# Ledger of designs, part 67: peptides against a protein of PDB entry 2YKT

Target 1, 231 residues: chain A of PDB entry 2YKT
Amino acid sequence: SRSEEMHRLTENVYKTIMEQFNPSLRNFIAMGKNYEKALAGVTYAAKGYFDALVKMGELASESQGSKELGDVLFQMAEVHRQIQNQLEEMLKSFHNELLTQLEQKVELDSRYLSAALKKYQTEQRSKGDALDKCQAELKKLRKKSQGSKNPQKYSDKELQYIDAISNKQGELENYVSDGYKTALTEERRRFCFLVEKQCAVAKNSAAYHSKGKELLAQKLPLWQQACADPS

## One batch from the design tools (peptide)

Design b1_p28_2_s1 (made by RFdiffusion4, then SolubleMPNN; from b1_p28_2, 17 letters changed)
Fold by OpenDDE base, seed 5:
Structure b1_p28_2_s1 (fold): chain B 231 residues (1-231), chain A 28 residues (1-28)
Amino acid sequence: as target 1 above (231 residues)
Amino acid sequence: SSSLEEEIQKQLEELEESLKKVEEKEKL
């Protein structure tokens, strides 16, 4: 029946969230943590590289003919430090605004969805059973009427059952339809939350890239001319 | 965020309470 098909679709939405979306989200969080760790590793490795560059700048500053190049090398290292500070701020937001919040939600969501599905199933079954009962009673009544010498005795009761069946059928169909819409809304809400959190991360990432571009654009022309200038 | 966890927990509790009411009604 239409109601049975829509019931199966509704259950499938909940199952898809629990068995596909949530596990995939857990994997996404795990991959995010790995990415964060790798970027932290990049920051650490870069610090070593630019600390070594500072040492080269110190040597230039101690030289007789390359003192001004020492300042250039120090500026290069300082710009890097500022860029890395922006990266660290981005990573903090990545951790706190995306990963932590998603982890908290996904852990509790399995229990929520299980309860939501169980509630829907219980109410759907209850309405279905009530309908089946009325149909069974009507069938019994019709059998009694056919075997009776006075069929008119059962006419009023038959009409009552027919009306009850019609009403219960409509209620069941509406309930299942609303259940399906609710399930789809639950699914969409989870995707929307992911998109919104990812947008926040993207905004912070854009700030990191913008700051880096600004700093380099300001200094690079000066650095490019340093070797052409007389000592 | 503690606030997010609290909100999810609240929603879960409300849902579980509503489920309990439905189950009780079905037994009657």
Scores: peptide ipSAE 0.034, ipTM 0.641, DockQ to the pose 0.059
Fold by OpenDDE base, seed 1:
Structure b1_p28_2_s1 (fold): chain B 231 residues (1-231), chain A 28 residues (1-28)
Amino acid sequence: as target 1 above (231 residues)
Amino acid sequence: SSSLEEEIQKQLEELEESLKKVEEKEKL
């Protein structure tokens, strides 16, 4: 029946979230942590490289003929420091605003979805059983009426059961339909949450890239002229 | 941002409340 099919679909939505979405989200979080760790590693390695560049700048500053190039090398290192600060801010946001929150949410969500599915199943079954019982009683009543010398005696009861069946069937159909809509809404909400959080990450990343581009665009022409225009 | 963190915290609280309601209904 339509109701049975809709019920199956509803259960499948919850199962998909629990068995596919949530595990995939946990994996996503794990991959995010790995990505964060790798970026931290890059940051550390970059620091060593630019610290070494500063040392070269110190040597230039101590030279007789390359003093001005020392300042250039120091500026290069300073720009790197500023870019690095932007990266660190991005990483902090990535950790605190995305990974940690997703981890907390997915843990709670697993429990919630299990309970929600169980509740839906219980109520759906209860309504179904009530309908089946009413249908069975009507069938029994009709059998009694056929064997009776006065079938009219059962007419009022028959009407009552027919009305009850109609009402219970409508109620079941509505409940299952609403259940399906609710399940789809729950699924969509989870994807939307992920999208929104990822948008925040994207904004932070854009800020990092923009700052780096700005700083380098400002200084690079100056640095490129340093060797061509000796003091 | 602090605002985003607060919003997520609110969502988590709502989820917890929803869970409690579902669990209570199942016990009845």
Scores: peptide ipSAE 0.037, ipTM 0.656, DockQ to the pose 0.065; fails the geometry check
Fold by OpenDDE base, seed 2:
Structure b1_p28_2_s1 (fold): chain B 231 residues (1-231), chain A 28 residues (1-28)
Amino acid sequence: as target 1 above (231 residues)
Amino acid sequence: SSSLEEEIQKQLEELEESLKKVEEKEKL
């Protein structure tokens, strides 16, 4: 029936969130933590590299014929430091605004969804059972009427059951329909939350990349000419 | 955030309470 099919669809939405979405989100968080760790590692490794570059700059500054190249090497290291500062800010946001919040949410969500599904199932079954009971009573009444010498005795009661069945059928259909809409809303809310958090990450990432591009574009022409300029 | 967690926890508690009421009504 229409109500049975809608009921099946509703249950499938909740099951999909619990069995597919939430586990996938947990994996996403784990991969995010791994990515964060790797980027932190890059930052640390980069520090060592550019500290060594500073050392080369110091040697140039101490030379007789390459003093000005020391300043260039220092500038290269400084620009990198500024870029890394932007990366650290992005990572802070990535951790605090995305990973932590998603982790907190997904941890509590399993119990919430289980309870929501159970509530829906319980109420749906209750309404279904009430409908079935009325249908069964009508059937019994009709059998009794057919076996009676005075069928008119049961006519009013039959009409009452028919009306009750119609009302309960409509109520069940409406409840299941609303349940399906609610389930879809729960699913959409979770995807929207993820999208919104990723938008924040994307904005921070854009700022990081923009700053890096700006700094390098400004200085690179100067550095490229350093060896051609006499000093 | 603590605020988000508290909100989710509150919603869960409300839902669980409503579920208990439904189950009790069904049992009667």
Scores: peptide ipSAE 0.033, ipTM 0.649, DockQ to the pose 0.058
Fold by OpenDDE base, seed 4:
Structure b1_p28_2_s1 (fold): chain B 231 residues (1-231), chain A 28 residues (1-28)
Amino acid sequence: as target 1 above (231 residues)
Amino acid sequence: SSSLEEEIQKQLEELEESLKKVEEKEKL
């Protein structure tokens, strides 16, 4: 029946969230943590490299003929520092605004979905049982009417049961339909949450890249001419 | 349609509120 098919679809949506989406989201969070760790490692390694560059700048500044190149090397290291600060800000956002929040949501979600599905199933079954009972009573009434010398005695009651069955069938169909819409909305909400959090990360990432591009674009022409313009 | 999108958004908000209530209960 239409209601049975819709019921199956509804249950499948909940099962898909619990068995496919949530495990995949946990994996996504784990991969995100790995990515964060790697980027933190890059930041640390870069610090060592540019600290060494500063040392080269110090040596240039101490030289008789290359003093101005010392300033260039210091500027290169400073621009890197500013870029790395922006990266650290992006990483904080990545951690706090995406990973932590997703982790909190996914941890609580399994219990919620289980309860929601159970509630739906219980109410669906209750409505189905009530319908079945009414149908059974109508069948019993029809048997009594068929065996009676006065079938007209039961005609009004038969009409009442038919009406009740129609109403209960409609209620069940509506409930299952609403249940399906609810389930789809639950799924969509979770994807939307992920998309929104990823958008925030993307904005912060764009800011990081933009700042880096800006700083380098400002200084690179000066650095490129430094060797051509002796003091 | 814009109307459908608005309805979906409303439903999302309602379910989010429901979820929050469940989350609060689970924390107790």
Scores: peptide ipSAE 0.025, ipTM 0.563, DockQ to the pose 0.102; fails the geometry check

Design b1_p28_2_s2 (made by RFdiffusion4, then SolubleMPNN; from b1_p28_2, 17 letters changed)
Fold by OpenDDE base, seed 3:
Structure b1_p28_2_s2 (fold): chain B 231 residues (1-231), chain A 28 residues (1-28)
Amino acid sequence: as target 1 above (231 residues)
Amino acid sequence: SSSLEEKIKETLKELEESLKKVEKKELE
């Protein structure tokens, strides 16, 4: 029946969230933490490299014929430091706005969804059982009527059961339909939350890349000509 | 992917070892 099919679909949505989405989200968070750690490591390793570049700049500044190149090397290291600062800001956003919030959400979600599904199942079953009972009573009444010398005495009661069955069928269908819509909304809400948090991260990532591009574009022409015109 | 996760873990381990060397040099 339509009601049975919609009921199956509703349960499948909840099961998909609990058994597929939430585990995948936990894995996503774990991979995000690994990515964060790796980027933090890159930042630290880069510091060592550019600190060494600063040392080369100091040597140039102490030379008799290469003093101006010392400033160039210092600028190169400083631009990188500024780029890394932007990366650190992006990582803070990545941690605080995406990973932490997703982790908090997914930890609470299992209990919530289990309770929601159980509530739906209980009420669906209750309505179904009530419908089945009315159908069974109608069947019994019809059997009595067929065996009676006065079947007309059951006509009013038969009509009442028919009406009750119709009403209960409609109520069950509406409940299951609403349940399905609710389940789909719950699923969509979770994807939307992920998308929104990822958008926030993307904005901060764009700022990081933009700052790096701007700084390098500004300075690179100056660095490229530094050796061509000794002063 | 479990395979990807293992590759990432291995890479992170290598990176951590490299970073420890850098930290040691900076403290000297």
Scores: peptide ipSAE 0.000, ipTM 0.261, DockQ to the pose 0.016
Fold by OpenDDE base, seed 5:
Structure b1_p28_2_s2 (fold): chain B 231 residues (1-231), chain A 28 residues (1-28)
Amino acid sequence: as target 1 above (231 residues)
Amino acid sequence: SSSLEEKIKETLKELEESLKKVEKKELE
């Protein structure tokens, strides 16, 4: 029946969220943590590299013929330090605005969805059972009427059961339909939340890239001319 | 997807080993 099909669809939406979306989201969070860790490693490695560059700048500054190149090397290291600071800010946002919030929600969501599904199933079953009962009673009544010498005696009661069945059928169909819409809304809400959090991360990432580009664009022409300038 | 995850794990392992070496050198 249409109601049975819609019921199956509703259950499948909840199952898809619990068995596909949430596990995938947990994996996404795990991969995000790995990515964060790798970027933190980049930050640390970059510090060592540019500290070594500063040391080269110090040597140049102590030289008689390359003193001005020392300043260039210092500037190069400083610009990259500033770029790295922007990366760290992006990472903080990535952690706090995406990973932490997703992690908090996904762990609680399985219990919520399980309860929501059970509630839906219980009410759906209750309405279904009530309908089945009325149908069974009507069938019983009709059987009794067929065996009776006065079938008209049961006509009013038969009409009452028919009306009750019609009403209960309509209620069941509406409930299941609303249940399906609710389930789809729950699914959409979760995707929307993910998109919104990812947008926040993207904004911070854009700021990191913009700042880096700006700083390098400002200084690179100067650095490129440094060796051509007289000592 | 599984292959990508494995590559990530391998890369992270290599990075961690490299960082440990750097840390050791900084402490010396």
Scores: peptide ipSAE 0.000, ipTM 0.269, DockQ to the pose 0.016
Fold by OpenDDE base, seed 4:
Formats: C-alpha cells, structure tokens, sequence
Structure b1_p28_2_s2 (fold): chain B 231 residues (1-231), chain A 28 residues (1-28)
C-alpha cells in the first residue's frame, strides 16, 4: 500500500542517517583531527627553523659588514610569525567551530535519532493496529448481520465503522507522509550544518592565505635586492 | 561507486581549470 511504502521510505531515511551519515561524520571528524595534528606538527617544526633564522640575523647584526642583512633576516622571520599567527587563528576556528561542534552533535545524535525513529514506529504501529482492528470489527459485524433475522439492527454500526476506517486510513497516510517529510528535514539539517561549518572554515582559511600572500608580496622585492649593494 | 568516482574526477578537473584561470589573471 501507499502508506506501507511511505513507511519503509521513512524508516530508511532514519537508518541512512544512523548507519551511513553519522559513522561517516565520525570518520570526517577523525580525519580533521589528524589534519589538525599534522598542521600543529608543521607549525612546531617551522618555529624551530625560523628561530634559528633569527639567530642568524642576530649574528649578521653583530657583524661589521653585514648589519643590514640582519634586518632582512629579522623581517623574514617576522613575516613568518605573522603568517603563523594567521594559521593559528584558522586552526582555532577549525577546532572550535567545526570539529568540537560536530563531535558534540554526532555523539548526541545517535540517541536522538533512535528515540525519534522509535517514536515514529510506535505511533505508526498504533495507528495501523487501530485501523486493522476497526476493519476486523467491521468484518465481524457483517458476519453477524448476515446471520441475523434483523440485519437492519446493525446498519448504523456498520456505517460508523466504515467512517472510522476511512478516517483512520486518512490519518495513517497523513502521519506517514508527515513522518517522511520530517525525516528528510532531519537529514537535510545535518548536511546543512556541515556545509555551514565548513564555509566558516573556508572563510578563515581564505584570510590566512590572503594575509600570507600580501605579506610576502610586499617584502619579497626588498629581500631580493638586499645583497646587491652593501649599505 | 564508480559513478561517484567519475563525478569527483570531473569536479576536480573543473576546479583545476578554474583555478588556472584565476592564477593567470592574478599574474597579469
């Protein structure tokens, strides 16, 4: 029946979220954490490298013939520091605005979805059982009427059951239809949340890249000419 | 699935081409 088909579709949406989406989201979070860890490792290693560059700049500044190159080396390290600061801001956003929030939601979502599905199933079954019962009672009534010397006695009750069946059928269909729409909305909401959070990360990443490009573009010509003429 | 993999490849190709155009404009 139409209602049975729609019911199956509804259950499948919930199952897809619980069995496919949520596990995939957990994996996504795990991969994000790995990515964050790798970037943290890069930043740590870079710090050591540029700290060593600063030391070279200090030595240049202490020299008699290379003092101006000390400033260049310091500027190189400073630009790195500024770029690193932008990366750290991006990473903070990545962690706090994406990973943490997704992690919190996905852990709670299993219970929520299970309860939602169970509620839907219980109500759907209840309505279905009520319909079946009404249909069975009508059938019994008709059998009793056929065996009676006064069938007209049961006519009003028969009409009542027919009306009840019609109403219950309509209610069941509407409930299942609404259930399906609700399930699809739940699924869409989760994807939308992911997209929105990823957009925020993308904006922060763009800021990081833009700042880095700007700083390097500004300073690189100066650094390239530093060795041409000793001051 | 194979169909999904192909869609991904096509999308990546399109993005790469678009990126090349942007890079070219930035260099001009």
Amino acid sequence: as target 1 above (231 residues)
Amino acid sequence: SSSLEEKIKETLKELEESLKKVEKKELE
Scores: peptide ipSAE 0.000, ipTM 0.295, DockQ to the pose 0.022
Fold by OpenDDE base, seed 2:
Structure b1_p28_2_s2 (fold): chain B 231 residues (1-231), chain A 28 residues (1-28)
Amino acid sequence: as target 1 above (231 residues)
Amino acid sequence: SSSLEEKIKETLKELEESLKKVEKKELE
């Protein structure tokens, strides 16, 4: 029946969230943590590289013929420091606003979804059983009427059961329909949450990239001229 | 799945094309 099919679809939505979405989200979080760790490693390695660059700048400043290039090398290191600071801020946001929040949500979600599904199933079964009972009683009544010398005696009761069945069937269909909409909304809400958090990360990343681009665009022409025009 | 991988590749291609257009506009 239509109601049975819709019931199946509803259960499948919940199962998909619990068995596919949530495990995938846990994996996403794990991959995010791995990515964060790698970026932290890059940060550390970059510090060593640019510290060494500063040392080269010091040597240039101490030289007789390359003093002005010392300032250039120091500026390069300073721009890197500023870019790195922006990266660190982005990483903090990535950790605190995305990973931590997703981790908290996914841990709570298993119990919630299990309870929600169980509630739906219990109520759906209850309504279904009530409908089945009425249908069974109507069948019994009709059998009794067929064996009776006065079938008209049962006509009013038959009409009552027919009305009850119609009403209960409508209620069941509406309940299952609403259940399906609710399940789809639960699924959508989870995806929307992920999208919204990822948007926040994207904004932070954009700020990082913009700052770096601006700083480098401002200084790069000056640095490129340093060797061609010794001062 | 192979189908998902193909969709990802197509999406990436579209994004790359879009980025090229943006870069071109920024240079003008």
Scores: peptide ipSAE 0.000, ipTM 0.300, DockQ to the pose 0.024

Design b1_p28_2_s3 (made by RFdiffusion4, then SolubleMPNN; from b1_p28_2, 14 letters changed)
Fold by OpenDDE base, seed 5:
Structure b1_p28_2_s3 (fold): chain B 231 residues (1-231), chain A 28 residues (1-28)
Amino acid sequence: as target 1 above (231 residues)
Amino acid sequence: DEEEEKKIEEQKKELEESLEKVEKKLAE
């Protein structure tokens, strides 16, 4: 029946969230933590590299003929320090605004969804059982009427059962339909939350890349000229 | 460098094709 099909679809939505979405989201969070750790490693390695560049700048500043190149090397190191600082800010946002929030939500969600599904199943079953009972009673009444010398005696009661069945059928269909809409809304809400958090990460990443590009584009012509134009 | 540039352009094309598929699904 249409009601049975809709019921199956509703249960499948909840099962998909619990058995597919949530485990996949946990894996996504784990991969995010690995990515964060790797980027932190890049920051640490970059510090060592540019600290060594500063040392080269110090040596240039102490020379008789390369003093101005010392300032260039210091500027190169400073620009990269600023880029790394921006990366660290992005990583903090990545951790606090995406990973932590997703982790908190996915941990609480299993219990919530289990309870929601159980509530739906209990009420759906209750309405279904009530309908089945009414149908069974009508069948008994019809059997009794067929064996009676006065079938007209049961006509009013038969009509009442028919009306009751129609009403209960309608209520069940509406409940299951609403349940399906609710389940789809729950699923969509979870995907939307992920998308919104990832959009925040994308904005922060764009800001990081833009700042780095701007700083390097501004200074690179000066650095390229430094060897040609001694000062 | 030319070979690397060609590789980057190929990757951009692949990404664009993938995005178009996603956009088509979102429009349904």
Scores: peptide ipSAE 0.000, ipTM 0.264, DockQ to the pose 0.018
Fold by OpenDDE base, seed 2:
Structure b1_p28_2_s3 (fold): chain B 231 residues (1-231), chain A 28 residues (1-28)
Amino acid sequence: as target 1 above (231 residues)
Amino acid sequence: DEEEEKKIEEQKKELEESLEKVEKKLAE
């Protein structure tokens, strides 16, 4: 029946969230933590590299023929430091505003969805059972009427059961339809939450990249001329 | 899907091992 099909679809949405979406989201969070750890490793390695660059700048500053190149090397290291500071800020936001919040949500969601599905199933079954009882009573009444010498005796009661069945069928169909819409809304809400959090990360990432681009665009022409213009 | 979960766990393990190797090299 239409109501049975819609019921199956509703249950499948909840099952998809619990068995596919939530495990995949946990994996996404784990991969995010690994990515964060790798970026922290890059930060550490970069510090060593640019500290070594500063040392080269010190040597240039102590030389007689390359003194002005010392300042260039120091500027290169300083620009990197500023870019790295922006990266660290982005990473803090990535951790606190994305990973932590997603982890909190996914942990709470399993119990919530289980309860929501159980509530839906209980009410759906209750309405279905009530409908089945009315249908069974109508069938019994019709059997009695056919075996009776006075079938007209049961006509009013038959009409009452027919009306009750029609009303209960309509209520069940509406309930299951609303249940399906609710389930789809729950699914959409979870995807929207993920998208919104990723948008926040993207904005922070854009700020990081913009700052780096601006700093390098400002200084790179000066650095490129340093060897051609000895002072 | 149990097969998909197994693949995810395997990928996570491989990545973690790779990161540990990098961290070890950085500490040397």
Scores: peptide ipSAE 0.000, ipTM 0.252, DockQ to the pose 0.021
Fold by OpenDDE base, seed 3:
Structure b1_p28_2_s3 (fold): chain B 231 residues (1-231), chain A 28 residues (1-28)
Amino acid sequence: as target 1 above (231 residues)
Amino acid sequence: DEEEEKKIEEQKKELEESLEKVEKKLAE
C-alpha cells in the first residue's frame, strides 16, 4: 500500500542517517583532526626554517658589505611570522568552530535519532493496529449478518465501521506522510549544519590566504631589488 | 629536474580531472 511504502521510505531515511551519514561524519571529523595535526606540524617546521633564516640575517648584519641584506632577511622572517599568526587563528577556528561542534553533534545524535525513530514506529504501529482491528471487526460483523435472519439489524454498525476504517486509514496516511517529511527535514538539517560550518572555515581560510598575499605583495618587490642596490 | 617537473605536471592533471568530476557531481 501507499502507506506501507511511505513508512518504509521514512524508516530508510532514519537508517541512512544513523548507518551512513553519522559514521561518515565521524570519519570526516577524524580526517579533519589528522589534517589539523599535519598543518600544526608544518607550522612548527616552518618556524625552525625561518629561525634559521634570522640567523643568516644576523650574519649579514655583521658583514661590512652585506648589512642591508640582513634587514631584508629579517623582514622575510617577520612576514612569515605574521602569516603564521593568521594560520594559527585559522586553525583555532577550524578546531573550535568545525571539529568540536561536529563531534558534539554526532555524539548526541545517535540517541536522539534512535528515540525519534522508536517514537515514530510506535505511533505508526498503534495506528496500523487500530485500523486492522476495525477491519477485522467489520469482517466479523459481515459474517454474522450473512448468517442472520435479520441482516438489517447490523446495517448501522456496518456503516460505523466503514466510516471508522476510512478515518483511521486517512489518519495513518497523514501520519506517515508527516513522518517522512520530518525525517527528510532532519537529514537536510544535518547536511546544512555541515555546510554552514565548512563555510565558516572557508572564510577563515580565505582571510589567511588574503593576508599572506597582501604581505608578500607589499614586500617582494623590495626584496627582489636588494642585491642590485648595495649600500 | 625534468623528471620532477613531469611528475608535477602529472599531479596537476590528476587534480584537474578530480575537480572536473566534483563539478560534474555538483551539477547533477
Scores: peptide ipSAE 0.000, ipTM 0.252, DockQ to the pose 0.016
Fold by OpenDDE base, seed 1:
Structure b1_p28_2_s3 (fold): chain B 231 residues (1-231), chain A 28 residues (1-28)
Amino acid sequence: as target 1 above (231 residues)
Amino acid sequence: DEEEEKKIEEQKKELEESLEKVEKKLAE
């Protein structure tokens, strides 16, 4: 029946969220944490590299013939520090606005979805059972009418059961239809939440890249000329 | 949907080819 098919579709949506989406989201969060850790490692390693570059700049500043190159090396290290600060801000947002929030949502979601599905199933079954009961009563009434000397006696009751069955069928179909729409909305809401959080990360990443590009574009010509124009 | 999926797959292929070229240059 139409209601049975739609019921199956509704359950399949909940099943897809619980068995496919949520596990995949947990994996996504785990991969995000790995990525964050790797970037933090890069930041730490970069600090050591540019601290060593500062040391080279100090030596240049103490020299008689390369003093101005000391300032260049210091500027290179400072620009890197500023770029790394932007990266740290991006990582903070990545952690707090994406990973933490997704993790909180996915932990709460298992219980929520289970309860929502159970509620839907309970009510769907209740309506289905009520319909089946009414259909069974009509069948019993028709059997009595066929064996009766006065079938007209049962005509009004038969019409009442037919109307009741029609109403209950309509209610069941509407309930299952609404259930399906609700399930699809729940699925879409989860994808939208992911997209929105990823958009925030993308904005912060764009800010990081833009700042880095601007700083390097401003200073790189100066640094490239430093050896050609000794002071 | 199928047309969009083909476009996405083509874009992925183009990106992969571009990355391979960059990786090759970096390895030289």
Scores: peptide ipSAE 0.000, ipTM 0.248, DockQ to the pose 0.018

